Peptides against a protein of PDB entry 6B4E. Designs and how they scored, part 130

Target 1, 295 residues: chain A of PDB entry 6B4E
Amino acid sequence: TNFDKISKMFWHYKDKIAQIKQDIVLPIKKADVNVRNLLSRHKRKINPKFGQLTNSNQQLFKIQNELTQLINDTKGDSLAYHWILNFIAKAVVHQAETEVRVKPESALPLGKLTLYLLVQFPELQELFMARLVKKCPFVIGFTCEIDTEKGRQNMGWKRNNENKWEDNTSYDERMGGILSLFAIITRLQLPQEFITTTSHPFPIALSWHILARICNTPLNLITNTHFVILGSWWDAAAVQFLQAYGNQASKLLILIGEELTSRMAEKKYVGAARLRILLEAWQNNNMESFPEMSP

## One batch from the design tools (peptide; made by RFdiffusion4, then SolubleMPNN)

Design b2_p22_1_s4 (from b2_p22_1, 13 letters changed)
Fold by OpenDDE base, seed 2:
Structure b2_p22_1_s4 (fold): chain B 295 residues (1-295), chain A 22 residues (1-22)
Amino acid sequence: as target 1 above (295 residues)
Amino acid sequence: EKEEEEEIEKKAEEVFEKLKAK
């Protein structure tokens, strides 16, 4: 694992967030009133769509079509188009932080919708990844110390209005929710209409990178959160990961489930205990995945 | 990517050998 490369990627996306604010968010505030009104209306129509997802593919397709139309309405103005995509990127991540953290299986319909949009609107890809890395740097296997304010900020920790850090449980759950979404995206097949014409924007190889980079992370930087997000990833993608990489996948699952947990046993992390349970379930031929969506 | 895969494979082999020794 090249940690310099990972750090470079991390800071690239941090810079991208700053650029988005400067080049997209701030300029639109000075845009023509008609453009601002259009975007305000579209924002109001788009935002509830993510909460309208169910375990139904029919409902998913309906929402995909509605969002596609709403986004296409903005293509005549490049700034408006990028603004609405950035809004969508933020909304999807927010949905992961709020809904997926409580109901992990909701990552499946959200992930399918997101993957469709990422392929249909390629400009969304960098906007979405930048938002993911900002909120949950685990998606690229980045870890730093959290002994400093800057370190905690870099790892996506939030402060309240009283400058108090969020509690560990809240942080762990948010990170788990975001990573569940990303894991789902990496293991989903492209929609049928794109299979022959487009490459997967965030393929299963990115899951490999997450696991490998965490396994290579200095042990003094490993926290309960690492095990929580590994457990979230496992629930979301382990079955498909094994299908993709076979014996090599098995080796990596054993590394995280047995070796990494054993090396950190003295810490008695709750997340590590759960990961061991997942490993044992797999060893007993009882690996579970999220239920498939209905027609 | 290839370099990471090779490192993982080496580590996995070490872990497997360690597990067999238990």
Scores: peptide ipSAE 0.032, ipTM 0.651, DockQ to the pose 0.054
Fold by OpenDDE base, seed 5:
Structure b2_p22_1_s4 (fold): chain B 295 residues (1-295), chain A 22 residues (1-22)
Amino acid sequence: as target 1 above (295 residues)
Amino acid sequence: EKEEEEEIEKKAEEVFEKLKAK
């Protein structure tokens, strides 16, 4: 694992966030009043759509069509178009932090919607990835120390208005929610209409990178959160990962489930205990995946 | 990617050897 490359990628996306603020978010405040009003109306229509997702494909397709129309309405103005896509990127990640956090299986419909939008609107890809990396660096396998303020900030820790750090459980759950969404996206097939015309923007290989990079992370940097997000990934994508890489996937699952947990046994991490349970279930041919969506 | 795969493969073999020894 080339950690220098990972670090460069991390900082690239951090810079991208700053750029988005300067080039998209701030300029729109000075835009024509009609444009600002349009975007305000669209924002209000778009935001509820993510919460309207269910385990129904029919409902998913309805929402896809509605969002597609709303986004297309902004294409006449490049700044407006990029602003609405950035809003969507933020909204999707926020949905992962709130809903997927408490109901992991909700990552499936959210992931399907997100993947559709990423393909339909390619400009969303960089905006979305930048937001993901800012909120959850684990999506690219980045880890740094968290014994400093800057380290915690880099790893996506939040402070409240009183400058108090969020509790460990809240952080773990948020990271798990975001990682679940990303894992789902990586293991989903492209919608039928795109399979022959485009490549997957965030393919299953990115799941490989997450696992491999965590396995190569210095042990002194491994925390309970690492095991929590690995467990979240496992629930979301392990079945499809095994289908994609076969024996090589098995080796990597054993590394995270057995070897990594064993090396960190003295820490008695709750996340590690759960990951061992998942490993044991797999060994007993009881690996579970999220239920498929209804028609 | 290939470099990472090779590193993981090597580590996996070490794990397998340890598992066999138990």
Scores: peptide ipSAE 0.026, ipTM 0.639, DockQ to the pose 0.053
Fold by OpenDDE base, seed 1:
Structure b2_p22_1_s4 (fold): chain B 295 residues (1-295), chain A 22 residues (1-22)
Amino acid sequence: as target 1 above (295 residues)
Amino acid sequence: EKEEEEEIEKKAEEVFEKLKAK
């Protein structure tokens, strides 16, 4: 694992967030009133769509079509188009932070929707990844110290209006939710209509990178959150990961489930205990995945 | 496919050795 490259990638996306604010978010405030009105209407229509997802593919396809139309309506103005995509990127991540954190299986329909949009609108890819990395650096296997304010900020910790850090449990759950979504995206197949025309924007190899990079992270930087997100990843993608990489996947799962947890045993992390349970379930041929969506 | 598998194997072993060294 080249941590210098990971760091560079992390900061690239941090810079991208700043750029998005400067080049997309702020300029739209000065845009033509008709454009602003269009975007306001579209925002109001788009925002609830993510919460309308169910375990139904029919519902998914409906929402996909509705969002596609709404996004296409903005293509006449490049700034408006990018603004709406950035809004979608933020909304998807927000849905992961709020809904997926409490109902991990909801990552599946959300992930399918997101993957569809990422392929249908390629400009969303960079916007989405930047938002993911900002909110949950674990998606690229980035870790830094959190004993400083800057370190905590870099790792996606939030402060309230009173400048108080969020609760550890809240942070862990949010990170788990976001990572669940990302894990799902990495293990999903492209929709049939795109398989022959495009490559997967965030393939299963990115899951490999997450696990490997965490395994290579200095132990003094490993926290309960690392185990929480590994558990979230496991629930979301372990089955498909094993299917993709076979014995190599098994080795890596053993590394995170057995070796990494053992190395950190003195910390008595709750997340580590859960990950061990997942490992044991797998060893007993009881690895579970999210249920498939209905037609 | 075989080359890719070998590369993955090497990467896995590298991770394993690094973890042991910690």
Scores: peptide ipSAE 0.034, ipTM 0.694, DockQ to the pose 0.054; fails the geometry check
Fold by OpenDDE base, seed 3:
Structure b2_p22_1_s4 (fold): chain B 295 residues (1-295), chain A 22 residues (1-22)
Amino acid sequence: as target 1 above (295 residues)
Amino acid sequence: EKEEEEEIEKKAEEVFEKLKAK
């Protein structure tokens, strides 16, 4: 693991967020009134669709088609198109922070939808990744100290209107929700319509990077959140990860579930305890996956 | 495929050694 490269990647996406604001978000405020009205209407139509997802593939396909049409309606104006994609990127991450955090299995339909959109609209990929890294640097295995305000900010901690940091539980749950979504995306197969024409934009190898980078993270930087997101990842992708990498996957699962938890045992992290339970369940041949979606 | 497996193995060992060194 080259931490310098990871840091460079992290800051690349931070810069991308600034660029998005400068080149997409701010300019649209000065755009033609017709464009602004169009985007306002589309935003209102798009936003509720993520909450309309269920465990039904039929419902998923319906929403995919509806979103595709709405996005295509903006392609005539490049700025409008990029604006709506950026909106979608933000909305998807927000859904992970709110719904997935309380119902992790909801990551599956959301992840399927997101993956479809990422392939259908390639320009969404950088917008989405930038948003993910900003909100949850764990998606690229980035970790920094959180003893400073800047460190906490970099790790995606939020402050309220009174400049008070969010509580640890809230942060952990948000990070878990976002990472669950990302983990799902990495382990999903491309839709049949794309599998022969497009490579996976965020393949299972990115899950490998997450685990490996966390394992290589200095122990003094490891927090309860690391174990929480590893547990979230486990629920979302461990089965498929084992299928993808076999024995090498097993080694990493043992490293995070046994070795890393043991190294941090003195901290008595709740997330670590849960991860050990997941490990033990696996060792007893009781590893579970999210339920598959209905037809 | 074999080359990929070897690369994965190397990466796993690297992670393991680094973790042990902590």
Scores: peptide ipSAE 0.035, ipTM 0.703, DockQ to the pose 0.055

Design b2_p22_2_s1 (from b2_p22_2, 18 letters changed)
Fold by OpenDDE base, seed 4:
Structure b2_p22_2_s1 (fold): chain B 295 residues (1-295), chain A 22 residues (1-22)
Amino acid sequence: as target 1 above (295 residues)
Amino acid sequence: MKELEEWEKQILAQQAAAEAAL
């Protein structure tokens, strides 16, 4: 693992967030009133769509089509188009922070929708990754110290209106929700209509990178959150990861589930205990995946 | 320390093998 490269990638996306603000968000505030009104209407139509997802593929396809139309309506104005994509990127991540956090299996329909949009609208990819990395650096296997305010901010910790940091449980759950979504995206196959024309924008190899990079992270930087997100990843993608990489996947799952947890046993992390349970379930041939979506 | 270094090497080797298989 080249940590310098990971750091460079992290800061690239941090810079991208600043660029998005300068080039997309701020300019639209000064745009023509008709454009602002259009985007306001579209925002209001788009926002509820993510909460309308169910375990139904039929409902998913309906929402995909509706969102596609709404996004296409903005393509005549490049600034409006990029603004709506940035809004979608933010909304998807927000859905992961709120709904997936409490119902991890909801990552599946959300991930399918997101992957479709990422392929259909390639400009969404950088906007989405920038938002993901800002909110949850674990998606690229980035970790830094959290003993400083800057370190906590870099790791996606939030402050409330009273300038108090969020509690550890809230942070862990939010990170778990975001990572569940990303894990799902990495293990999904492209929609059939894209398989022959487009490469997967966030393939299963990115799940490998997450696990390997966490395993290579200095132990003094490993926290309960690392184990929580590994558990979230496991629920979301372990089955498909094993299918993709076979014996090499098994070795890596043992490394995170047994070796990493053992090395950190003195900390008595709740997330590590859960990950150990997941390992034991797998060893007993009881590895579970999220339920597949209905027709 | 030696065990950690070997563990890290194993992970890196596995990653390289997985990346080569894609």
Scores: peptide ipSAE 0.022, ipTM 0.658, DockQ to the pose 0.119
Fold by OpenDDE base, seed 5:
Structure b2_p22_2_s1 (fold): chain B 295 residues (1-295), chain A 22 residues (1-22)
Amino acid sequence: as target 1 above (295 residues)
Amino acid sequence: MKELEEWEKQILAQQAAAEAAL
């Protein structure tokens, strides 16, 4: 693993977040009143859509169509278009932090919706990845120390209004929710209308990168959060990962489930214990996946 | 660990080849 490359990628997306604020978010406040009113109406219509997802494909397709129309209405103004896509990127990540956090299986409909939008609107890809990396650097396998304020900020820790850090459990659960969404996106097939004409924007190889980079992370930087997100990834993508890479996938799953957990056994991390249970279930031919969506 | 780095390179190369073939 080239950690310098990962660090460069991390800082690229940090810079992208600053650029988005400067070039998209702030300028729209000075835009024409008609544009601001349009975006305000669209924001109000878009925001509840993510919470309206269910385990139904019919409902998914309805939401996809509604969002597609709302986004297309903004294409006449480049700034408005990029603003609405950035809003969507933020809203999707927020759903992962809140809903997927408490109901991991909700990552499947959210991931399908997100993947559709990423393909339909390619300009969403960089906006979404920048938001993911800001909120959960684990999506690119980035890790730094959290003993400093800057380190915690870089790793996506939040402070409340009293300037207190969030508790460890809240952080772990949020990271797990975001990573579950990303894992689902990486393991989903493109919709049939795109599969022959478009490359997958965030393919299963990105799951390989996450696992490999965590395995190569210095042990002194490994925390309970790393095991929590590995467990979240496992629930979301392990079955499809094995289908994609076969024996190589098996070796990597054993490496994270057995070797990495054993090396960290002295820490008695709850996340590590759960990951070992998932490994043992797999060894007993009982690897589970999220249920498929209904028609 | 060295094996994982090589696998990572191979996967990226295969993916790039698959994308170029589309």
Scores: peptide ipSAE 0.019, ipTM 0.629, DockQ to the pose 0.904
Fold by OpenDDE base, seed 2:
Structure b2_p22_2_s1 (fold): chain B 295 residues (1-295), chain A 22 residues (1-22)
Amino acid sequence: as target 1 above (295 residues)
Amino acid sequence: MKELEEWEKQILAQQAAAEAAL
């Protein structure tokens, strides 16, 4: 693992967030009143759609079509178009932080919707990845120390209105929710209409990067959160990961499930205990995936 | 670890080649 490269990627996306603010978000505040009104109306229509997802493919397709129309309505103004895509990127990540954290299987319909939008609107890809890395650096296998305020901020820790850090459980759950969504996206096949014309924007190789980079992370930087997100990834993608990489996948799953957990045993991390249970289930031929969506 | 790093590079190279062929 080249940690310098990972750090460069992390800072690239941090800079991208600053650029988005300067080039997209701030200019819209000064835009024509008609443009601002259009975007306000579209924002209000778009935002509820992510919470309207169910385990139904019919409902998914309906929402895909509705969102496609709403986004297309903004294409006449490039700034408005990029603003609405940035809003969508934020809304999807927020849905992962709130709903997926408590119902991990909800990542499947959300991931399908997100992948569709990422392919249909390629400009969403960098906006979405920048938001993911800002909120959950684990999606690129980035880790830094959290003994400093800056370190905690870099790792996506939030402060409340009283300037108090969020509790460890809340942070772990949020990171797990975001990573579940990303893991699902990486293991999904492209919609049939795109398979022959488009490459996958976030392929299963990105799951490999997450696992490999965590395995190579200095042990003094490994926390309970690392094991929590590995468990979330496992539930979301382990079956499909094994299908994609076979024996090489097995080696990496053993590294995270057995070796990494053993090296950290003295810490008695709850997330590590759960990951060992997942490993044991796999060894007993009881590895599970999220249920497929209904018609 | 070295084996996994080499495998990671091979996967990325194969993906890049597949994308360039599309």
Scores: peptide ipSAE 0.020, ipTM 0.634, DockQ to the pose 0.771
Fold by OpenDDE base, seed 1:
Structure b2_p22_2_s1 (fold): chain B 295 residues (1-295), chain A 22 residues (1-22)
Amino acid sequence: as target 1 above (295 residues)
Amino acid sequence: MKELEEWEKQILAQQAAAEAAL
């Protein structure tokens, strides 16, 4: 693993977040009142749609169409268009932090919606990835020490209104929720209308990178969160990952499920114990995936 | 493809090293 490249990518997206603030978010505050009113109306219409997702493909397609129309209404103004996409990127990640956190299977409809939007509106890709990396660096297999304030901030730890760090459980669950969404996106097929014309923006190879990079991470940097997100990834994508890479996937799953957990056994991480259970279930031919969506 | 192959080699090497350390 080239950790220098991963670090460079991490900082690239950190810089992108700063750029988004400077070039998109702040300028809109000074934009024409009509543009601001348009965006305010669109924001109010868009925001609830992510929570309206169900296990129904029919409902998904409805929401996709509604969002497409709302986004297209902004294309006449480049700044407005980029602002609405950045809002969507933030809203999707927020949905992962809140809903997917408590109901991992909700990542499937959210992931399908997100993948559709990423393909339909390519400018969303960098905005979304920047938001993902900021919130959950695990999506690119980045990790650093969390013994410093800066380290915790880099790893996406939040402070509450009292300037206290969030509890470990809350952090683990949020990271798990975000990673579940990303894992789902990587294992989804493109919508039929795009398969012949577009490459997958975040393909299954990115799941390989996550796992491999974590396996190559210095053991002193491995935390319970690493195992939690690996478990979240497993539930979301392990079946499809095995289908994609066969024996090589199996080796990597054994490496995370057995070897990495064994090396960290002295820490007695709860996330590691769960990952071992997932490994054992697979070894017993009981690997589960999220249920497919209804028509 | 090249990146995947490199990752595969690294994973295999790491697995072999882990097995040898056992």
Scores: peptide ipSAE 0.022, ipTM 0.612, DockQ to the pose 0.182

Design b2_p22_2_s2 (from b2_p22_2, 14 letters changed)
Fold by OpenDDE base, seed 1:
Structure b2_p22_2_s2 (fold): chain B 295 residues (1-295), chain A 22 residues (1-22)
Amino acid sequence: as target 1 above (295 residues)
Amino acid sequence: MKELEEWEKEIKKKEEEKRKKI
C-alpha cells in the first residue's frame, strides 16, 4: 500500500469538490432565469425518486427510465447537465447517509440505480467519487488523525450550528451507510445492456483496495469506525468478494476479521466485536448476503 | 504486509487481463 498515492488521490477529490463549486454550482446561480427554473423543476422531480426505491426490479427500471429522461432534458446546456449530475451525486450520497445507515439492505436498489446512472452518464463518475471521498474517505482507504479539527473535517465529521461535533455513533452509522452503498456498487454486475460495451466504472478491485489499505493503516490511526465500516462492507460484499478472488479473498477476510481485531483487542471496540462475529459466522458456513431484489 | 502487496499485484494483473478479453 502506497500511502502517498492514497493521499494524492484524497486531495485530488478535495480539489474536485472545490472545482465543482466554482465551475458548476456558483455559475448556475447567475444563469438565465429559464435555465434556473428548468433545473428547479427537475430537482423537485428527481429528488423523490431515490425514496421511491423498493426491493422491486420493476420499480428500479421505472425510476431508471424516469431519471434518464429528466437528465437528458438538460443536455442542451452543458452547465445545466453537469449541475443536475452533481445534484444527483449529492442526493445519492445523502440517501446512503440517511436511509442505508438504518436499513443497510436498501443499499442494493440504490446501488443498482447508481451504477446504471454512472454508466449511462459517464460525467457522473468523477462528481460521484468526489462526493463519496468528501463524505467518507474510507471508500479509498484514506485515514488521517482525528485529534485536530482539520483531521476530523478531512475524515467527514460534521459540526452542528453550535460548532459541536456529531456523536460517534452518528458518525459511525453515516460512514457505514455510505460504505455499504459503495461496496454494493463494486460487487454489482453491469446492467445487461452495457456488459459487452463498457467496463465497470467502480469494479470489485476497489473493495480489495479498501480492505488492503485499512490492513496497512498505522494502528494508532485505527478507530471503532474502521471496524464499523468493515462490518458494513462485509454485509454488503463479502460473499461476492470471495467469489471474485477465492483464496486471496479468504486470506484478506481473515486478516481483517481475526488479525486486525486481535491487534486492537485492548481498545474493546464494539465494531471489532461485531466483525469477529461476522468472521465466526463465515467459519461456520453461515455467511449472509443481502437478499436479491424481486422481479 | 509484503504478502499483501504481492496479492495487490496479482489482483491488478487479473483485472487487466479481464479488460483485455472484453
Scores: peptide ipSAE 0.036, ipTM 0.726, DockQ to the pose 0.694
Fold by OpenDDE base, seed 4:
Structure b2_p22_2_s2 (fold): chain B 295 residues (1-295), chain A 22 residues (1-22)
Amino acid sequence: as target 1 above (295 residues)
Amino acid sequence: MKELEEWEKEIKKKEEEKRKKI
């Protein structure tokens, strides 16, 4: 694993967040009143759509069509278009932070919707990745020290209004929710209409990179959060990962589930204990996946 | 660790080969 490359990717997306603020978010505040009113109306229509997702493909397709129309209405103004996509990127990640963290299986409909939008609107890809990396650097397998304020900020830790760090459980759950969404996206097939014309924007190989990079992370940087997000990834993608990479996937799952947990056993991390349970379930041919969506 | 790097190269190669077939 080339950590210099990972660091360069991390900082690239940090810079992209700054760029988005300067080139998209701030300019719209000074845009024509009609454009601002349009975007305000669209924002109000778009925002509830993510909460309207169910385990139904019919409902998914309805929401996909509604969002597609609402986004297309902004294409006449490039700045408005990029603003609405950045809003969507933020909203999707927010759903992962709030809903997926408490109901991991909700990542499936959200992931399907997100993947559709990422393919339908390619400009969303960089906006979405920048938001993901800002909120959850684990999506690219980035880890740094959290002994400093800057390190915690880089790893996506939040402070409350009292300038106190969020509690460890809240951080772990939030990271798990975001990573569940990303894991789902990586293991989903492209919609049928795109399979022949478009490459998958975030393929299953990105799940490989997450796992491999965590396995190569210095042990002194490994925390409970690493095991929590590995468990979240496992629930979301382990079945499909095994299908994609076979024996190599199996070896990597054993490395995270057995070897990495054993090396960290002295820490008694709750996330590591859960990951061992997931490994044992797999060894007993009881590996579970999220239920498929209804027609 | 070295084994993982070799696997990463193989996975990358397989993904590139899939892209060339499309």
Scores: peptide ipSAE 0.038, ipTM 0.731, DockQ to the pose 0.725
Fold by OpenDDE base, seed 5:
Structure b2_p22_2_s2 (fold): chain B 295 residues (1-295), chain A 22 residues (1-22)
Amino acid sequence: as target 1 above (295 residues)
Amino acid sequence: MKELEEWEKEIKKKEEEKRKKI
């Protein structure tokens, strides 16, 4: 694992967030009233769609079509188009922070929708990845110390209006929710209509990178959050990961589930205990995946 | 740990080979 490359990638996406603010968000505030009104109407129509997702493929396809039309209506103005995609990127991550956090299996319909939009609108990919890395650096296997204010900010910790850091449990759950969504996206197949024409934007190898980078992280930087997000990843993608990489996947799952948890046993992390339970369930041929969506 | 770096190289190679076939 090359940590210099990971750090460079992390800072690239931090810079991209600043660029998005300067080149997309701020210019729209000064745009013509007609453009601002269009985007305000579209925002109001788009925002509830993510909460309308169910475990139904029929409902998913309906929402995909509705969002596709709403996004296409903005293509006549490049700035408006990029603004609506950046809004969608923020909205998807917000659903992961709120809904997927409390109902991990909701990552499946959200991930299917997101993957469809990422393929249908390629400009969404950089906007979405920048938002993911800002909110949850674990998606690229980045971690740093959290003993400083800057370190906590870099790791996606939030402060309230009173400048108080969020609770550890709240942070862990938010990171788990975001990582569950990303894990689902990495393990999903492209829709049949795209398989022959498009490469997967965030393939299963990105899950490999997450696990491998965490395993190679200095032990003094490993926290309960690392184990929580590994458990969230496991629920979301372990079955499909084993199917993709076979024996190599098995070795990596044993490495995170047994070796990494054992090395950190003195810390008595709750997330580590859960990950050991998931490992034991797998060893007993009881590895579970999220239920498939209904027709 | 050394095995992990070798596997990362193999996976990267397999992905590059898949990308060349598309």
Scores: peptide ipSAE 0.030, ipTM 0.697, DockQ to the pose 0.752
Fold by OpenDDE base, seed 2:
Formats: sequence, structure tokens, C-alpha cells
Structure b2_p22_2_s2 (fold): chain B 295 residues (1-295), chain A 22 residues (1-22)
Amino acid sequence: as target 1 above (295 residues)
Amino acid sequence: MKELEEWEKEIKKKEEEKRKKI
């Protein structure tokens, strides 16, 4: 694992967030009133769509079509189009932080919708990845120290209105929710209409990178959160990961489930205990996945 | 650690080969 490369990628996306603010978010505030009014109306129509997802593919397709139309209505103005995509990127990640956090299986419909949008609107990919890395650096296997304010901020920790750090459970759950969404996206197949024309924007190989980079992370930087997000990843993608990589996947699952947890056993991390339970379930041929969506 | 880096290279190669077939 090249940690310098990971750090460069992390900072690239941090810079991309600053660029998005400068080139998209701030300019639109000075745009024509008609453009601002259009975007305000579209934002109000788009925002509730993510919460309207269910375990139904029919409902998914309906929402996909509605969002596609709403996004296409902005293509006449490049700045408006990029602003809407950046809004969507933020909204999807926010849905992961809120709904997926409490209902991990909701990552499946959200991930399907997100993957569709990422393929249908390629400019969303960089906007979405930048937002993911800012909020949850674990999606690229980045880890830094959290003993400093800057380190905590880099790892996506939030402060409340009283300038108090969020509690560990809230942070762990938020990171788990975001990672569940990302894991789902990586393990989903492209919609049938895109398989022959488009490469997967965030393929299953990115799940491999997450696991491998965590396994290579210095042990002094490993926290309970690492095990929580590995458990969230496992629920979301372990079955499909094994299908994709076979014996190599098995070795990596053993490394995270057995070896990494054993090395950190003295810490008695709750997330590590859960990951061992998931490993044991797999060893007993009882690996579970999220239920498939209804027709 | 070294083994994981080799596996990452193999996986990248396989994904690149899939992209070339599309």
C-alpha cells in the first residue's frame, strides 16, 4: 500500500471541494435571477426523492426517471447543471449519514439510484467522490491521527453548535452509513442498458482497496471506527466480494476478520467483536447479505 | 503486506482488461 499516494488522493479531493465552492457554489449566487429561481425549484423537487426510496424496483425506476428529467432541465446552463449535480452529491451522502446509518439495508436502493445517476451524468462522479472523501476518508482507505483538531477534522469528525465533538457512537454510525453506501455501489452491477457501453465508475476493486489499505494501516492509527466500517462493508458487500475474487477475497476477509481483530484484541473494540461474529458466521456457512429489492 | 500489494496489482490488471473488452 502506497500511503503517499493515498494522502495525495485525499488532499486532491479536499482541494476539489474548495474548487467546487469557488467555481460552482459561489458563482451561482451571482447568477441571473431566473437561473437561481430554477435551481431553487429543482432543489425542492429533488431533495425529497432520496427519502422516497423503498425496497421496490418500480419505485426506484420512477425516481430515476423523475431525477433524470429534473437534471436534464438544467443542461442548458453548464453552471446550473454542475450546481444541481453537486447538490445531488451532497444529498446522497447526507442520506447515507441519516437513513443508511440507522437502516443499513436502505443502502441498496440508494446505491442503485446513485449508480444510475453516476453513469447517466458522468460529471457527478468527481463531485460525489470529493464529497465522500471529505465526509468519510475511509472510502479511499485514508487514515490519520485524531489526537489533534485538524486530524479529527480530516477524518470527518463534526462539532456541534457548542463546539463539542460528536460522540464516538455518532461518528462510528455516520462513517458506517457512508461506507455502506459506497460498498453497495462498488458491488452493484451496472444497469442492463449501460453494461455494453460504459465501465463501472466505482468498481468492486475499490472495495479491495479499502480492505487492503486498512490491513496495512499502522496499528497505532487503528480505532474502533475502522472495525465498525469494516463490519458495515461486510454486511453490504462481502458476499459479492467473494463472488468477484474467490480465494483472494477469502484471504482478505480472514485478514480483516481474524488477523486484524486479533492484533487489536487488547483494545476490546466493540466493532472488532462484531467483525469476529461476522467472520464466524461466514465460517459456519451463514454469511448474510441485504435482501434483494422487490420487482 | 507485500502479498496484498501484489493482489492489488492483479486486481487492477483484471479491471483494466475488462475495460479494454468494452
Scores: peptide ipSAE 0.035, ipTM 0.726, DockQ to the pose 0.854

